# Peptides against a protein of PDB entry 6KZJ: the designs that were tried, part 5

Target 1, 71 residues: chain A of PDB entry 6KZJ
Amino acid sequence: SPDLLSEVSEMKQDLIKMTAILTTDVSDKAGSIKVKELVKAAEEEPGEPFEIVERVKEDLEKVNEILRSGT

## One batch from the design tools (peptide; aimed at target 1 A41)

Design b1_p11_4_s2 (made by RFdiffusion4, then SolubleMPNN; from b1_p11_4, 4 letters changed)
Fold by OpenDDE base, seed 2:
Structure b1_p11_4_s2 (fold): chain B 71 residues (1-71), chain A 11 residues (1-11)
Amino acid sequence: as target 1 above (71 residues)
Amino acid sequence: HYLLEKILKLL
């Protein structure tokens, strides 16, 4: 239904925004990630929902590693 | 977003 398509579209946009936020935290520690470029790339070529979820998952994992601080 | 919340819980 059009309502479900709208909800999925909003969810996709939210995941892209979350990825942008999480990549910022990771970039400050990883040094090699150009956050601005990744955000722009995600907006222009977001990919399929699965790819977005996998990127968010990867970002969360990286944040977790940073927070653990080697412990 | 119900689906977003479900996804976030799985990550």
Scores: peptide ipSAE 0.038, ipTM 0.550, DockQ to the pose 0.061
OpenDDE base, seeds 1, 3, 4, 5: peptide ipSAE 0.030, 0.030, 0.024, 0.026; ipTM 0.528, 0.530, 0.543, 0.532

Design b1_p11_4_s3 (made by RFdiffusion4, then SolubleMPNN; from b1_p11_4, 3 letters changed)
Fold by OpenDDE base, seed 1:
Structure b1_p11_4_s3 (fold): chain B 71 residues (1-71), chain A 11 residues (1-11)
Amino acid sequence: as target 1 above (71 residues)
Amino acid sequence: SYLLKKILELL
């Protein structure tokens, strides 16, 4: 459904924005992050519906691996 | 902070 796809795309965009807010608070100890570039990329058309879903799935799996590794 | 940085880099 195009409605479900739009919801998934919006969730990814929101996650990037929320993470950007959280990282700005610890910017003194964290390395430089191209927050604006990542947010802008999320607002751009990432591709056809299938490509959007696959990118979201891949990103979520990467996040899961980071959380499990604790690093 | 390192964790959040890595998350942002991968999104």
Scores: peptide ipSAE 0.062, ipTM 0.582, DockQ to the pose 0.148
OpenDDE base, seeds 2, 3, 4, 5: peptide ipSAE 0.060, 0.022, 0.025, 0.023; ipTM 0.549, 0.491, 0.518, 0.531

Design b1_p11_4_s4 (made by RFdiffusion4, then SolubleMPNN; from b1_p11_4, 4 letters changed)
Fold by OpenDDE base, seed 2:
Structure b1_p11_4_s4 (fold): chain B 71 residues (1-71), chain A 11 residues (1-11)
Amino acid sequence: as target 1 above (71 residues)
Amino acid sequence: SYLLEKILELL
Protein backbone atom coordinates (compact mmCIF):
# COMPACT_ATOMS: atom_id res chain seq x y z
CA SER B 1 0.00 0.00 0.00
CA PRO B 2 1.10 3.60 -0.47
CA ASP B 3 1.14 4.13 3.31
CA LEU B 4 3.58 1.26 3.82
CA LEU B 5 5.81 2.46 1.00
CA SER B 6 5.87 5.95 2.50
CA GLU B 7 6.85 4.56 5.89
CA VAL B 8 9.68 2.50 4.38
CA SER B 9 10.83 5.51 2.39
CA GLU B 10 11.03 7.66 5.52
CA MET B 11 12.94 4.95 7.35
CA LYS B 12 15.42 4.73 4.51
CA GLN B 13 15.86 8.49 4.54
CA ASP B 14 16.53 8.42 8.29
CA LEU B 15 19.20 5.76 7.78
CA ILE B 16 20.85 7.91 5.12
CA LYS B 17 20.96 10.86 7.51
CA MET B 18 22.35 8.77 10.37
CA THR B 19 24.98 7.23 8.12
CA ALA B 20 26.05 10.65 6.90
CA ILE B 21 26.52 11.84 10.49
CA LEU B 22 28.49 8.75 11.49
CA THR B 23 30.72 8.80 8.41
CA THR B 24 31.49 12.48 8.95
CA ASP B 25 32.44 12.02 12.59
CA VAL B 26 34.46 8.87 11.89
CA SER B 27 36.22 10.62 9.02
CA ASP B 28 37.28 13.45 11.31
CA LYS B 29 38.96 10.93 13.60
CA ALA B 30 40.12 8.27 11.14
CA GLY B 31 41.54 10.52 8.44
CA SER B 32 38.74 11.74 6.20
CA ILE B 33 37.22 8.53 4.87
CA LYS B 34 34.81 9.75 2.23
CA VAL B 35 31.42 8.14 1.75
CA LYS B 36 32.37 7.28 -1.83
CA GLU B 37 35.28 5.21 -0.54
CA LEU B 38 32.98 3.39 1.86
CA VAL B 39 30.60 2.51 -0.95
CA LYS B 40 33.45 1.10 -3.01
CA ALA B 41 34.85 -0.78 -0.04
CA ALA B 42 31.43 -2.27 0.67
CA GLU B 43 31.59 -3.99 -2.69
CA GLU B 44 34.90 -5.61 -1.77
CA GLU B 45 35.56 -8.68 0.34
CA PRO B 46 35.83 -7.54 3.98
CA GLY B 47 38.39 -10.23 4.80
CA GLU B 48 38.62 -13.28 7.01
CA PRO B 49 36.29 -13.70 10.02
CA PHE B 50 38.84 -12.48 12.57
CA GLU B 51 39.60 -9.40 10.51
CA ILE B 52 35.88 -8.71 10.12
CA VAL B 53 35.36 -8.92 13.89
CA GLU B 54 38.25 -6.56 14.53
CA ARG B 55 36.93 -4.05 12.01
CA VAL B 56 33.45 -4.17 13.50
CA LYS B 57 34.92 -3.76 16.98
CA GLU B 58 36.86 -0.73 15.83
CA ASP B 59 33.74 0.77 14.26
CA LEU B 60 31.73 0.23 17.45
CA GLU B 61 34.49 1.86 19.47
CA LYS B 62 34.36 4.88 17.20
CA VAL B 63 30.59 5.07 17.58
CA ASN B 64 31.00 4.85 21.35
CA GLU B 65 33.50 7.70 21.33
CA ILE B 66 31.09 9.82 19.30
CA LEU B 67 28.25 9.15 21.74
CA ARG B 68 30.39 9.75 24.84
CA SER B 69 32.02 12.92 23.59
CA GLY B 70 28.73 14.41 22.43
CA THR B 71 30.41 15.59 19.28
CA SER A 1 34.76 1.02 8.38
CA TYR A 2 33.06 -2.33 7.93
CA LEU A 3 29.98 -1.48 9.97
CA LEU A 4 29.35 1.71 8.06
CA GLU A 5 30.01 -0.07 4.77
CA LYS A 6 27.34 -2.64 5.62
CA ILE A 7 24.93 0.13 6.57
CA LEU A 8 25.53 1.78 3.21
CA GLU A 9 24.79 -1.51 1.45
CA LEU A 10 21.35 -1.55 3.04
CA LEU A 11 20.46 1.87 1.61
Scores: peptide ipSAE 0.057, ipTM 0.568, DockQ to the pose 0.179
OpenDDE base, seeds 1, 3, 4, 5: peptide ipSAE 0.035, 0.040, 0.030, 0.033; ipTM 0.547, 0.531, 0.554, 0.553

Design b1_p11_5 (made by RFdiffusion4)
Pose (drawn by RFdiffusion4):
Structure b1_p11_5 (pose): chain A 69 residues (1-26, 29-71), chain P 11 residues (1-11)
Amino acid sequence: SPDLLSEVSEMKQDLIKMTAILTTDVKAGSIKVKELVKAAEEEPGEPFEIVERVKEDLEKVNEILRSGT
Amino acid sequence: ALDIVKRLLKT
C-alpha cells in the first residue's frame, strides 16, 4: 500500500538525519549511489523478514544511544 | 551506531 511506502520513506529520511548527526564525513563521499542500488537489488527475503532485521538493528542503535555503550 | 545506520540506509 502507499501508506506502507510513505512510512518507509519517512524511515529513510530519519536514517539520513541520523547519518548527518553521527558522521565525521567532511558531496557526502561516504554515501555511494552504486552501493545503495546494489543493496536494494540484493537484500534477501520478503518485506516482513527485512523489517525484522531493521527492527533488531534499530533496537541495537537505541541501546547504544540511550545507555551509552 | 553509524555503521548500523548506514547499513539500514542501504537496506

Design b1_p11_5_s1 (made by RFdiffusion4, then SolubleMPNN; from b1_p11_5, 5 letters changed)
Fold by OpenDDE base, seed 2:
Structure b1_p11_5_s1 (fold): chain B 71 residues (1-71), chain A 11 residues (1-11)
Amino acid sequence: as target 1 above (71 residues)
Amino acid sequence: ALDLVMKLLYM
């Protein structure tokens, strides 16, 4: 369905943006996803959203650890 | 879609 595909596409874009926000200031500390990988993910066909979700969750976990440890 | 994204992140 085109409506479902449009919504999935929007979700994919949101996840990419969230990942980028989480990676910019903590990339050296968290081993976050590289910017070029996020750009590649944006151009990939549907199916990428799941992998993007997993990476965003990993980034959130890393951010949480940094905040908890203070380093 | 943002609400759905947030739900996916926290479940």
Scores: peptide ipSAE 0.049, ipTM 0.592, DockQ to the pose 0.088
OpenDDE base, seeds 1, 3, 4, 5: peptide ipSAE 0.047, 0.044, 0.044, 0.042; ipTM 0.565, 0.565, 0.580, 0.532

Design b1_p11_5_s2 (made by RFdiffusion4, then SolubleMPNN; from b1_p11_5, 6 letters changed)
Fold by OpenDDE base, seed 2:
Formats: C-alpha cells, structure tokens, sequence
Structure b1_p11_5_s2 (fold): chain B 71 residues (1-71), chain A 11 residues (1-11)
C-alpha cells in the first residue's frame, strides 16, 4: 500500500541520517586522516551485503553498550 | 563498514 511504502521510505531516511551522524562523530574524534583510512577500510571490506550489515550491527551494539554504561 | 552501508542506502 502507499502508506506502507511511505513508512519504509521514512525508515530508510532515518537510517541514512543515523549513519551520517555516526560517521561525522567518528570524524570529529579521529581526525581527517584517520577518518579517510576508516572509510577506505570500509569500502574494501570483503563479504556479501548481509555480512557487511552484520558487521555494522556489531559496531552499533558496541556503541549502545558505551552509551548505556557511560564509558 | 559503516561508510559502505551509507553508500548502499543511497543507491
């Protein structure tokens, strides 16, 4: 339905925004050179899209633990 | 992998 498509589209946009915020936060902390290295490493990451998503999921879980623990 | 996911979302 058009409502379902709109909801999925909004969810996709939210994921884009969250990912952008996470990358900018890393950029501010690591410095420009280190950020470029991390970006390049991510672009060269081997595996199928599912494996890439699983690695990102693991990273988000680590971020969540840091936020919850305050460390 | 975060940057790669971002790229995939924009495709």
Amino acid sequence: as target 1 above (71 residues)
Amino acid sequence: PLDLVLKLLYM
Scores: peptide ipSAE 0.047, ipTM 0.598, DockQ to the pose 0.152
OpenDDE base, seeds 1, 3, 4, 5: peptide ipSAE 0.031, 0.053, 0.030, 0.034; ipTM 0.596, 0.602, 0.575, 0.579; seeds 3, 4, 5 fail the geometry check

Design b1_p11_5_s3 (made by RFdiffusion4, then SolubleMPNN; from b1_p11_5, 5 letters changed)
Fold by OpenDDE base, seed 1:
Structure b1_p11_5_s3 (fold): chain B 71 residues (1-71), chain A 11 residues (1-11)
Amino acid sequence: as target 1 above (71 residues)
Amino acid sequence: ALDLVLKLLYM
């Protein structure tokens, strides 16, 4: 479906943007967020495919918190 | 994990 392809492409763009936040040199100015843990999680061995997805989900949640905090 | 995701995104 063209609608599904559009949705997947939008998701891909969002993942690229959020990944850029995780990989950039960001100051840990938020009291509740540990940027070091984001880097650690990014460099961690991927493991099983399901584990990869869960780690990405966790990272995206942390990115969302960074964006909401304005950091 | 994120490195692998990046690779997949740019394949």
Scores: peptide ipSAE 0.057, ipTM 0.597, DockQ to the pose 0.084
OpenDDE base, seeds 2, 3, 4, 5: peptide ipSAE 0.054, 0.050, 0.056, 0.049; ipTM 0.582, 0.576, 0.571, 0.561; seed 3 fails the geometry check

Design b1_p11_5_s4 (made by RFdiffusion4, then SolubleMPNN; from b1_p11_5, 7 letters changed)
Fold by OpenDDE base, seed 5:
Structure b1_p11_5_s4 (fold): chain B 71 residues (1-71), chain A 11 residues (1-11)
Amino acid sequence: as target 1 above (71 residues)
Amino acid sequence: PLELVLDLLYR
């Protein structure tokens, strides 16, 4: 449904926003990251809600691994 | 690094 698509897209956008904010505080190079561009990319992600959820699930698993490993 | 996380989420 369009409501579920909007909810999943919003969730992914929020994750991108939070990650972008965290990077700006830890690195000079992170300060060059265009948060606005990342938000736009999240809004334009193609696919049905299920496909988006699967991509988010995969990316979150990778994020978790990175955070645990400290890389 | 967090920049790699951003790249993963951006795609």
Scores: peptide ipSAE 0.063, ipTM 0.600, DockQ to the pose 0.454
OpenDDE base, seeds 1, 2, 3, 4: peptide ipSAE 0.061, 0.047, 0.051, 0.061; ipTM 0.592, 0.560, 0.562, 0.598; seed 4 fails the geometry check

Design b1_p11_6 (made by RFdiffusion4)
Pose (drawn by RFdiffusion4):
Structure b1_p11_6 (pose): chain A 69 residues (1-26, 29-71), chain P 11 residues (1-11)
Amino acid sequence: SPDLLSEVSEMKQDLIKMTAILTTDVKAGSIKVKELVKAAEEEPGEPFEIVERVKEDLEKVNEILRSGT
Amino acid sequence: TKSYFEKLEEE
């Protein structure tokens, strides 16, 4: 549904903002369009499986930021 | 199932 795509678009924008905060990359040469396109093509599994992995990774980032380790 | 980036680390 369009609502699902809009939520994911917002997540993408949140991740760009997090990248800008965390990066020391001094045209943002650390972000490679070809790598992004390849990853969009090759990430395995259906959306539910991808969402589970994204959730696990976000929980890990949250722990780092909240606890400091 | 492993992620795209996990497979790259294995390579």

Design b1_p11_6_s1 (made by RFdiffusion4, then SolubleMPNN; from b1_p11_6, 6 letters changed)
Fold by OpenDDE base, seed 3:
Structure b1_p11_6_s1 (fold): chain B 71 residues (1-71), chain A 11 residues (1-11)
Amino acid sequence: as target 1 above (71 residues)
Amino acid sequence: MPSYFELLKKK
């Protein structure tokens, strides 16, 4: 469903944005990711970049269990 | 928001 793709895309985007906060100076200049948007992304669920990755891994593992049990 | 897995279960 489009909801699944949107959710995965959102998590990926948040990971990238939070990485940018940690590794690069951010600017509110046109054509750049605004600090306000980055801060908002960092405070949104599912949380910190590492936590996002770990939750994705956990979800994939759960999917694998479903597929394995069906074979 | 619900996790990807929770959304997957609903669809």
Scores: peptide ipSAE 0.103, ipTM 0.699, DockQ to the pose 0.087
OpenDDE base, seeds 1, 2, 4, 5: peptide ipSAE 0.062, 0.059, 0.059, 0.072; ipTM 0.681, 0.629, 0.617, 0.663

Design b1_p11_6_s2 (made by RFdiffusion4, then SolubleMPNN; from b1_p11_6, 7 letters changed)
Fold by OpenDDE base, seed 1:
Structure b1_p11_6_s2 (fold): chain B 71 residues (1-71), chain A 11 residues (1-11)
Amino acid sequence: as target 1 above (71 residues)
Amino acid sequence: MLSWEEKKKLE
């Protein structure tokens, strides 16, 4: 039977990794290459943590714009 | 490594 706690733990760890990739400054050339490869690998798999993190980041940007505009 | 979706289909 599925172990829900193990699954949630794995998902959390994957989300943390994807967040780190998406938030790192890509100005470091060596880091940029690795980031692009990891982003591609994660994007090729629908439903992967990368897609979730991208959606969350988009939502956070929208919230930030609302807060800055005061609207 | 299996994707999240593939893993879920095998459970």
Scores: peptide ipSAE 0.104, ipTM 0.674, DockQ to the pose 0.071
OpenDDE base, seeds 2, 3, 4, 5: peptide ipSAE 0.094, 0.079, 0.098, 0.103; ipTM 0.651, 0.542, 0.634, 0.665; seed 5 fails the geometry check

Design b1_p11_6_s3 (made by RFdiffusion4, then SolubleMPNN; from b1_p11_6, 4 letters changed)
Fold by OpenDDE base, seed 5:
Structure b1_p11_6_s3 (fold): chain B 71 residues (1-71), chain A 11 residues (1-11)
Amino acid sequence: as target 1 above (71 residues)
Amino acid sequence: MKSYFELLKEK
């Protein structure tokens, strides 16, 4: 359905934006976060939004590690 | 933001 495709597309865009925020704001302390992965997420086909979700989850875990380490 | 699963149910 066109509505479903629009909703998935919007969700994908939001996830990409969240990933960008996470990677840029903590990039100085999260050296393991790669800009290349962000670009790859942006290039992801509409049928693979789960991969973008996983990247966001990984970024959140990296942020958590930074906060717990106190660095 | 909806889950992918919820989006599939709305299709």
Scores: peptide ipSAE 0.087, ipTM 0.698, DockQ to the pose 0.035
OpenDDE base, seeds 1, 2, 3, 4: peptide ipSAE 0.055, 0.057, 0.083, 0.045; ipTM 0.621, 0.626, 0.686, 0.623; seed 4 fails the geometry check

Design b1_p11_6_s4 (made by RFdiffusion4, then SolubleMPNN; from b1_p11_6, 7 letters changed)
Fold by OpenDDE base, seed 4:
Structure b1_p11_6_s4 (fold): chain B 71 residues (1-71), chain A 11 residues (1-11)
Amino acid sequence: as target 1 above (71 residues)
Amino acid sequence: MLSYEELLKLK
């Protein structure tokens, strides 16, 4: 449905924005905090932006796979 | 994780 496609498009846009925030945050703190620790900390909380971004990323990757493979 | 069937529902 057009409403669901619009929702997915919005989620994609949000993913881009959130990724930018996360990458800038990591870059700004790279001098004092290890990137891997930030990633782990973000993954520990299911409601944190990183976890949401990763789920959306996985879903978009799956969509791409489905469209490419036809399965 | 989306399935093919879930993708079809987006239309």
Scores: peptide ipSAE 0.038, ipTM 0.548, DockQ to the pose 0.029
OpenDDE base, seeds 1, 2, 3, 5: peptide ipSAE 0.030, 0.025, 0.031, 0.044; ipTM 0.554, 0.568, 0.550, 0.561; seed 5 fails the geometry check

Design b1_p11_7 (made by RFdiffusion4)
Pose (drawn by RFdiffusion4):
Structure b1_p11_7 (pose): chain A 69 residues (1-26, 29-71), chain P 11 residues (1-11)
Amino acid sequence: SPDLLSEVSEMKQDLIKMTAILTTDVKAGSIKVKELVKAAEEEPGEPFEIVERVKEDLEKVNEILRSGT
Amino acid sequence: DLVKDVLFKLA
């Protein structure tokens, strides 16, 4: 559905903002268009499986930021 | 690294 795509688009923007905060990359050469396109093509599994991995990774980042380790 | 990996998953 379009609502699912819009939520994911918002998540992608949130991640860009997080990248800008966390990066020391002084045209943002650390972000490679070819790597992004390849990853979009090759990430395995259906959307549910991808979402579970994204959730696990976000929980890990949250723990780092909240607890400091 | 995790933020980049999440971005790749959603790319």

Design b1_p11_7_s1 (made by RFdiffusion4, then SolubleMPNN; from b1_p11_7, 6 letters changed)
Fold by OpenDDE base, seed 2:
Structure b1_p11_7_s1 (fold): chain B 71 residues (1-71), chain A 11 residues (1-11)
Amino acid sequence: as target 1 above (71 residues)
Amino acid sequence: DLVFRILERLS
């Protein structure tokens, strides 16, 4: 239905925004995060919602590692 | 689950 598609689309956009925030925030401390690549993907609509969720999950995991290590 | 928690906050 149009309402469901709109909801999924909105969720996708929110996840893209979260990814951009996380990558920017941890860019100086996490050399493993390819900030430019993720930002570019977000700008171009990086794909299906599942793929975006996985990227956000990965970003949060990296943030957690930084916080846990204290470095 | 981390992904579930994220989705819950965004919904």
Scores: peptide ipSAE 0.051, ipTM 0.589, DockQ to the pose 0.078
OpenDDE base, seeds 1, 3, 4, 5: peptide ipSAE 0.045, 0.046, 0.035, 0.032; ipTM 0.580, 0.578, 0.581, 0.543

Design b1_p11_7_s2 (made by RFdiffusion4, then SolubleMPNN; from b1_p11_7, 6 letters changed)
Fold by OpenDDE base, seed 5:
Structure b1_p11_7_s2 (fold): chain B 71 residues (1-71), chain A 11 residues (1-11)
Amino acid sequence: as target 1 above (71 residues)
Amino acid sequence: DLVMRILRLLS
């Protein structure tokens, strides 16, 4: 449904915003990003965008370690 | 799936 698609789109946008927060040293006041609000929302329910981004970041760190060490 | 998760973030 259109409502579901809109919800998924918003979730995607939140993931992008949180990626910027977690992977760069971006100021909390940068753009329209509400860092504190996003963090709070992610802590309320498992599988929220923040938790997903954190898992992705962790996986990327693992990949980087494997590539660097060769093991 | 790591690749799929990354694609969701970038798309």
Scores: peptide ipSAE 0.036, ipTM 0.536, DockQ to the pose 0.170
OpenDDE base, seeds 1, 2, 3, 4: peptide ipSAE 0.032, 0.033, 0.031, 0.036; ipTM 0.560, 0.568, 0.555, 0.535

Design b1_p11_7_s3 (made by RFdiffusion4, then SolubleMPNN; from b1_p11_7, 6 letters changed)
Fold by OpenDDE base, seed 3:
Parts: sequence; structure tokens; C-alpha cells
Structure b1_p11_7_s3 (fold): chain B 71 residues (1-71), chain A 11 residues (1-11)
Amino acid sequence: as target 1 above (71 residues)
Amino acid sequence: DLVMEILKLLS
């Protein structure tokens, strides 16, 4: 559904915003999330619906890793 | 699940 894809895209944008807030005081390192690359990926053609979901999933996993590192 | 909590916050 076009509406579902739009909602997923909006969710990804919100994730990028939250990630930027969480990582503003950290440096990009190997194995860490790179905010600039997430932004670039959002500007790229997402591809098929499954590929969009996979990119969102990957971003969520990276945020999870950052938050786990704080515990 | 932390990932699921994040998804809820984004909705």
C-alpha cells in the first residue's frame, strides 16, 4: 500500500532525528552508527518495499547497539 | 524489547 510505504518512510525519518540527538556528542567510529550515512541512505532511492523495511531494521539495530552501550 | 519500544515511540 502506498500509505504503508509513506508511513514507513516517515518512521525512518523520525528514527534518523532521534539518532542524531543521541549521537551528537559522539564521533563516528568503526562499528558505530554514522549519522551522515543514515541521512544519505534516506535520500537514496529506497527500492522495493522489502528493501525499505530492511534499511529501517538495520537503522533500529544500530540505535539499539548505541543504547545498549550506555548500560 | 528495546527495538519494539523505539518503534512505538516513532508511531
Scores: peptide ipSAE 0.052, ipTM 0.610, DockQ to the pose 0.083
OpenDDE base, seeds 1, 2, 4, 5: peptide ipSAE 0.039, 0.045, 0.029, 0.027; ipTM 0.603, 0.608, 0.549, 0.564

Design b1_p11_7_s4 (made by RFdiffusion4, then SolubleMPNN; from b1_p11_7, 7 letters changed)
Fold by OpenDDE base, seed 1:
Structure b1_p11_7_s4 (fold): chain B 71 residues (1-71), chain A 11 residues (1-11)
Amino acid sequence: as target 1 above (71 residues)
Amino acid sequence: SLVMNILKLLS
């Protein structure tokens, strides 16, 4: 439904913000998350529900990598 | 569903 898609989009935006916060302390020598790619994905048209979900999954995986590495 | 599982995780 439109309400569910709007909520997913909002959560994706929050996830991008969280990712940005978690990457602020990353050193130049540490593995880096492609924050630019996450922002680009948020600005593009969301597309079909499956595409929105896949983008959210990808963002979650990136956040998880940050949490595991501590950077 | 996958969508609902993701929403639960993010909430």
Scores: peptide ipSAE 0.054, ipTM 0.576, DockQ to the pose 0.069
OpenDDE base, seeds 2, 3, 4, 5: peptide ipSAE 0.027, 0.030, 0.044, 0.027; ipTM 0.551, 0.556, 0.568, 0.503

Design b1_p11_8 (made by RFdiffusion4)
Pose (drawn by RFdiffusion4):
Structure b1_p11_8 (pose): chain A 69 residues (1-26, 29-71), chain P 11 residues (1-11)
Amino acid sequence: SPDLLSEVSEMKQDLIKMTAILTTDVKAGSIKVKELVKAAEEEPGEPFEIVERVKEDLEKVNEILRSGT
Amino acid sequence: EALAIVKKLLP
């Protein structure tokens, strides 16, 4: 559905903002368009499986930021 | 580590 795509678009924007905060990359040469396109093509599994992995990674980032380790 | 995970989720 379009609502699912819009939520995911908002997540992508949140991740860009997080990248800008965390990066020391001094045209943002650390972000490679070809790597992004390849990853969009090659990430395995259906959406549910991908969402589970994204959730696990976000929990891990949250723990780092909240606990400091 | 947090940055690497965040960039991984960009696609």

Design b1_p11_8_s1 (made by RFdiffusion4, then SolubleMPNN; from b1_p11_8, 3 letters changed)
Fold by OpenDDE base, seed 4:
Structure b1_p11_8_s1 (fold): chain B 71 residues (1-71), chain A 11 residues (1-11)
Amino acid sequence: as target 1 above (71 residues)
Amino acid sequence: EALELVKSLLP
């Protein structure tokens, strides 16, 4: 439904924001996640709900990597 | 399954 699509899209945006916050104090030289690339991906046309969910999974994995490594 | 994942992530 459009409502579910909106909720998933919002959750994706939140994950991107969290990623950005966690990487703000990280040097660009660290093999860290490219925040700018993640933001750009968030601005891309989301497509169908299934595609958004897969992107959310990817973003969550990236956040988890930051939490695990500290960078 | 994508649908089950959505159900787990959303309240």
Scores: peptide ipSAE 0.042, ipTM 0.606, DockQ to the pose 0.053
OpenDDE base, seeds 1, 2, 3, 5: peptide ipSAE 0.040, 0.031, 0.037, 0.053; ipTM 0.589, 0.562, 0.545, 0.523; seeds 3, 5 fail the geometry check

Design b1_p11_8_s2 (made by RFdiffusion4, then SolubleMPNN; from b1_p11_8, 5 letters changed)
Fold by OpenDDE base, seed 3:
Structure b1_p11_8_s2 (fold): chain B 71 residues (1-71), chain A 11 residues (1-11)
Amino acid sequence: as target 1 above (71 residues)
Amino acid sequence: EALDLVMSLLA
């Protein structure tokens, strides 16, 4: 549904924003982070809504695994 | 770098 797609997209973008904030002050790679490109890529995700949601869900699961593992 | 990997996965 459009509501689900919007919610998942918002969650992904929020994670990008949070990551950008964390990297701006503590990382020497802050200047190399292409936040605008990542946001644009998320907004330009190809495919039907179901395919977009599935890809985002997979990415979020990967992020969760990284966060849980501490890596 | 964990944060770099996270960003790469989000792309």
Scores: peptide ipSAE 0.094, ipTM 0.631, DockQ to the pose 0.402
OpenDDE base, seeds 1, 2, 4, 5: peptide ipSAE 0.090, 0.071, 0.055, 0.057; ipTM 0.632, 0.613, 0.607, 0.586

Design b1_p11_8_s3 (made by RFdiffusion4, then SolubleMPNN; from b1_p11_8, 3 letters changed)
Fold by OpenDDE base, seed 4:
Structure b1_p11_8_s3 (fold): chain B 71 residues (1-71), chain A 11 residues (1-11)
Amino acid sequence: as target 1 above (71 residues)
Amino acid sequence: EALELVKKLLA
């Protein structure tokens, strides 16, 4: 449904924004995380709901990497 | 610290 797509897309955007803040505010000491690539992914056409969810999972993993690093 | 940043974002 269109409403679900919008909600998932918003959640994806929020995760990307959080990831960017976590990496840039600590001077990109978060290892192999590429903030520029994440921003590009946020602007990419989402496609089907399943594809959006998979991208959200990927973004969440990147946030976890930042948290695990302790920076 | 990442935890501090997350707390600030969620506040």
Scores: peptide ipSAE 0.061, ipTM 0.652, DockQ to the pose 0.096
OpenDDE base, seeds 1, 2, 3, 5: peptide ipSAE 0.060, 0.044, 0.052, 0.058; ipTM 0.624, 0.621, 0.608, 0.643

Design b1_p11_8_s4 (made by RFdiffusion4, then SolubleMPNN; from b1_p11_8, 4 letters changed)
Fold by OpenDDE base, seed 1:
Structure b1_p11_8_s4 (fold): chain B 71 residues (1-71), chain A 11 residues (1-11)
Amino acid sequence: as target 1 above (71 residues)
Amino acid sequence: EALELVKSLLA
């Protein structure tokens, strides 16, 4: 469904934006992370809806791990 | 860590 694809794509974009906010401080130390590259990644066609969902799931899992551990 | 997450998002 195109509606489902749009919804999942939006979720990934939101995740990227949240990650950018969380990584702004560490970017100063670990090297400049280009936010525009993250935006581009969100707008590129990531594949079939199932593939997009799986990537979002993996990214959310990693976010959860970072939030729990602080690393 | 956060850097690895960023890499994953860009992959």
Scores: peptide ipSAE 0.083, ipTM 0.611, DockQ to the pose 0.354
OpenDDE base, seeds 2, 3, 4, 5: peptide ipSAE 0.035, 0.051, 0.042, 0.064; ipTM 0.545, 0.605, 0.592, 0.628

## One batch from the design tools (peptide; aimed at target 1 E45 P46 P49)

Design b1_p12_1 (made by RFdiffusion4)
Pose (drawn by RFdiffusion4):
Structure b1_p12_1 (pose): chain A 69 residues (1-26, 29-71), chain P 12 residues (1-12)
Amino acid sequence: SPDLLSEVSEMKQDLIKMTAILTTDVKAGSIKVKELVKAAEEEPGEPFEIVERVKEDLEKVNEILRSGT
Amino acid sequence: STLDALRELAKS
């Protein structure tokens, strides 16, 4: 549905903002368009499986930021 | 499909 796509678009923008906060990359050469396109093509599994991995990774980032380790 | 739509969104 369009609502699912819009939530995912918002999540992509949140991750760009996180990247800008965390990066020391001093045209943002650390972000490669070809790597992004390849990853969009090659990430395995259906949306549910991808979402589970994204959730796990976000939980890990949250633990780093909240606990400091 | 949902997967194709999400992959096209990821390529944007």

Design b1_p12_1_s1 (made by RFdiffusion4, then SolubleMPNN; from b1_p12_1, 5 letters changed)
Fold by OpenDDE base, seed 3:
Structure b1_p12_1_s1 (fold): chain B 71 residues (1-71), chain A 12 residues (1-12)
Amino acid sequence: as target 1 above (71 residues)
Amino acid sequence: SLREALRELLKK
């Protein structure tokens, strides 16, 4: 339904914003991202984009460690 | 190994 598509699209956009905050230099994006609001929203509902990005970031760090160690 | 690590990550 259009409502579900809108919800998914909004979640995807939030995920992109959170990814930028956590994984890139946010200097260029800081003016357009309401970091505080997004963080609060992520704390209110489990599985929000912030939590997903944090899990992904942690997993990628583990992958990088394994690549460097050769194990 | 990397392969096993990736499998474990995908299980989550």
Scores: peptide ipSAE 0.049, ipTM 0.485, DockQ to the pose 0.028
OpenDDE base, seeds 1, 2, 4, 5: peptide ipSAE 0.028, 0.033, 0.023, 0.024; ipTM 0.542, 0.497, 0.478, 0.490

Design b1_p12_1_s2 (made by RFdiffusion4, then SolubleMPNN; from b1_p12_1, 5 letters changed)
Fold by OpenDDE base, seed 1:
Structure b1_p12_1_s2 (fold): chain B 71 residues (1-71), chain A 12 residues (1-12)
Amino acid sequence: as target 1 above (71 residues)
Amino acid sequence: SLREALRELLKQ
């Protein structure tokens, strides 16, 4: 439903905001541009609410992996 | 994708 899509989209936006906070405080202008690309990439992800949630979950797992390992 | 963009952003 449109309401569920809006809720899932809000969750996704929260993830984007958290990513921006974690990355922009230590980045230069180039980093800031890349964060904007991240936002765009996240907004362009198609799918139903469940598919979006699963992608967000997977992306968070990858973020955690990258932060722990540096790769 | 977001995942790919993150990898690009955080790459060494």
Scores: peptide ipSAE 0.034, ipTM 0.546, DockQ to the pose 0.048
OpenDDE base, seeds 2, 3, 4, 5: peptide ipSAE 0.027, 0.025, 0.025, 0.030; ipTM 0.526, 0.521, 0.510, 0.566; seed 5 fails the geometry check

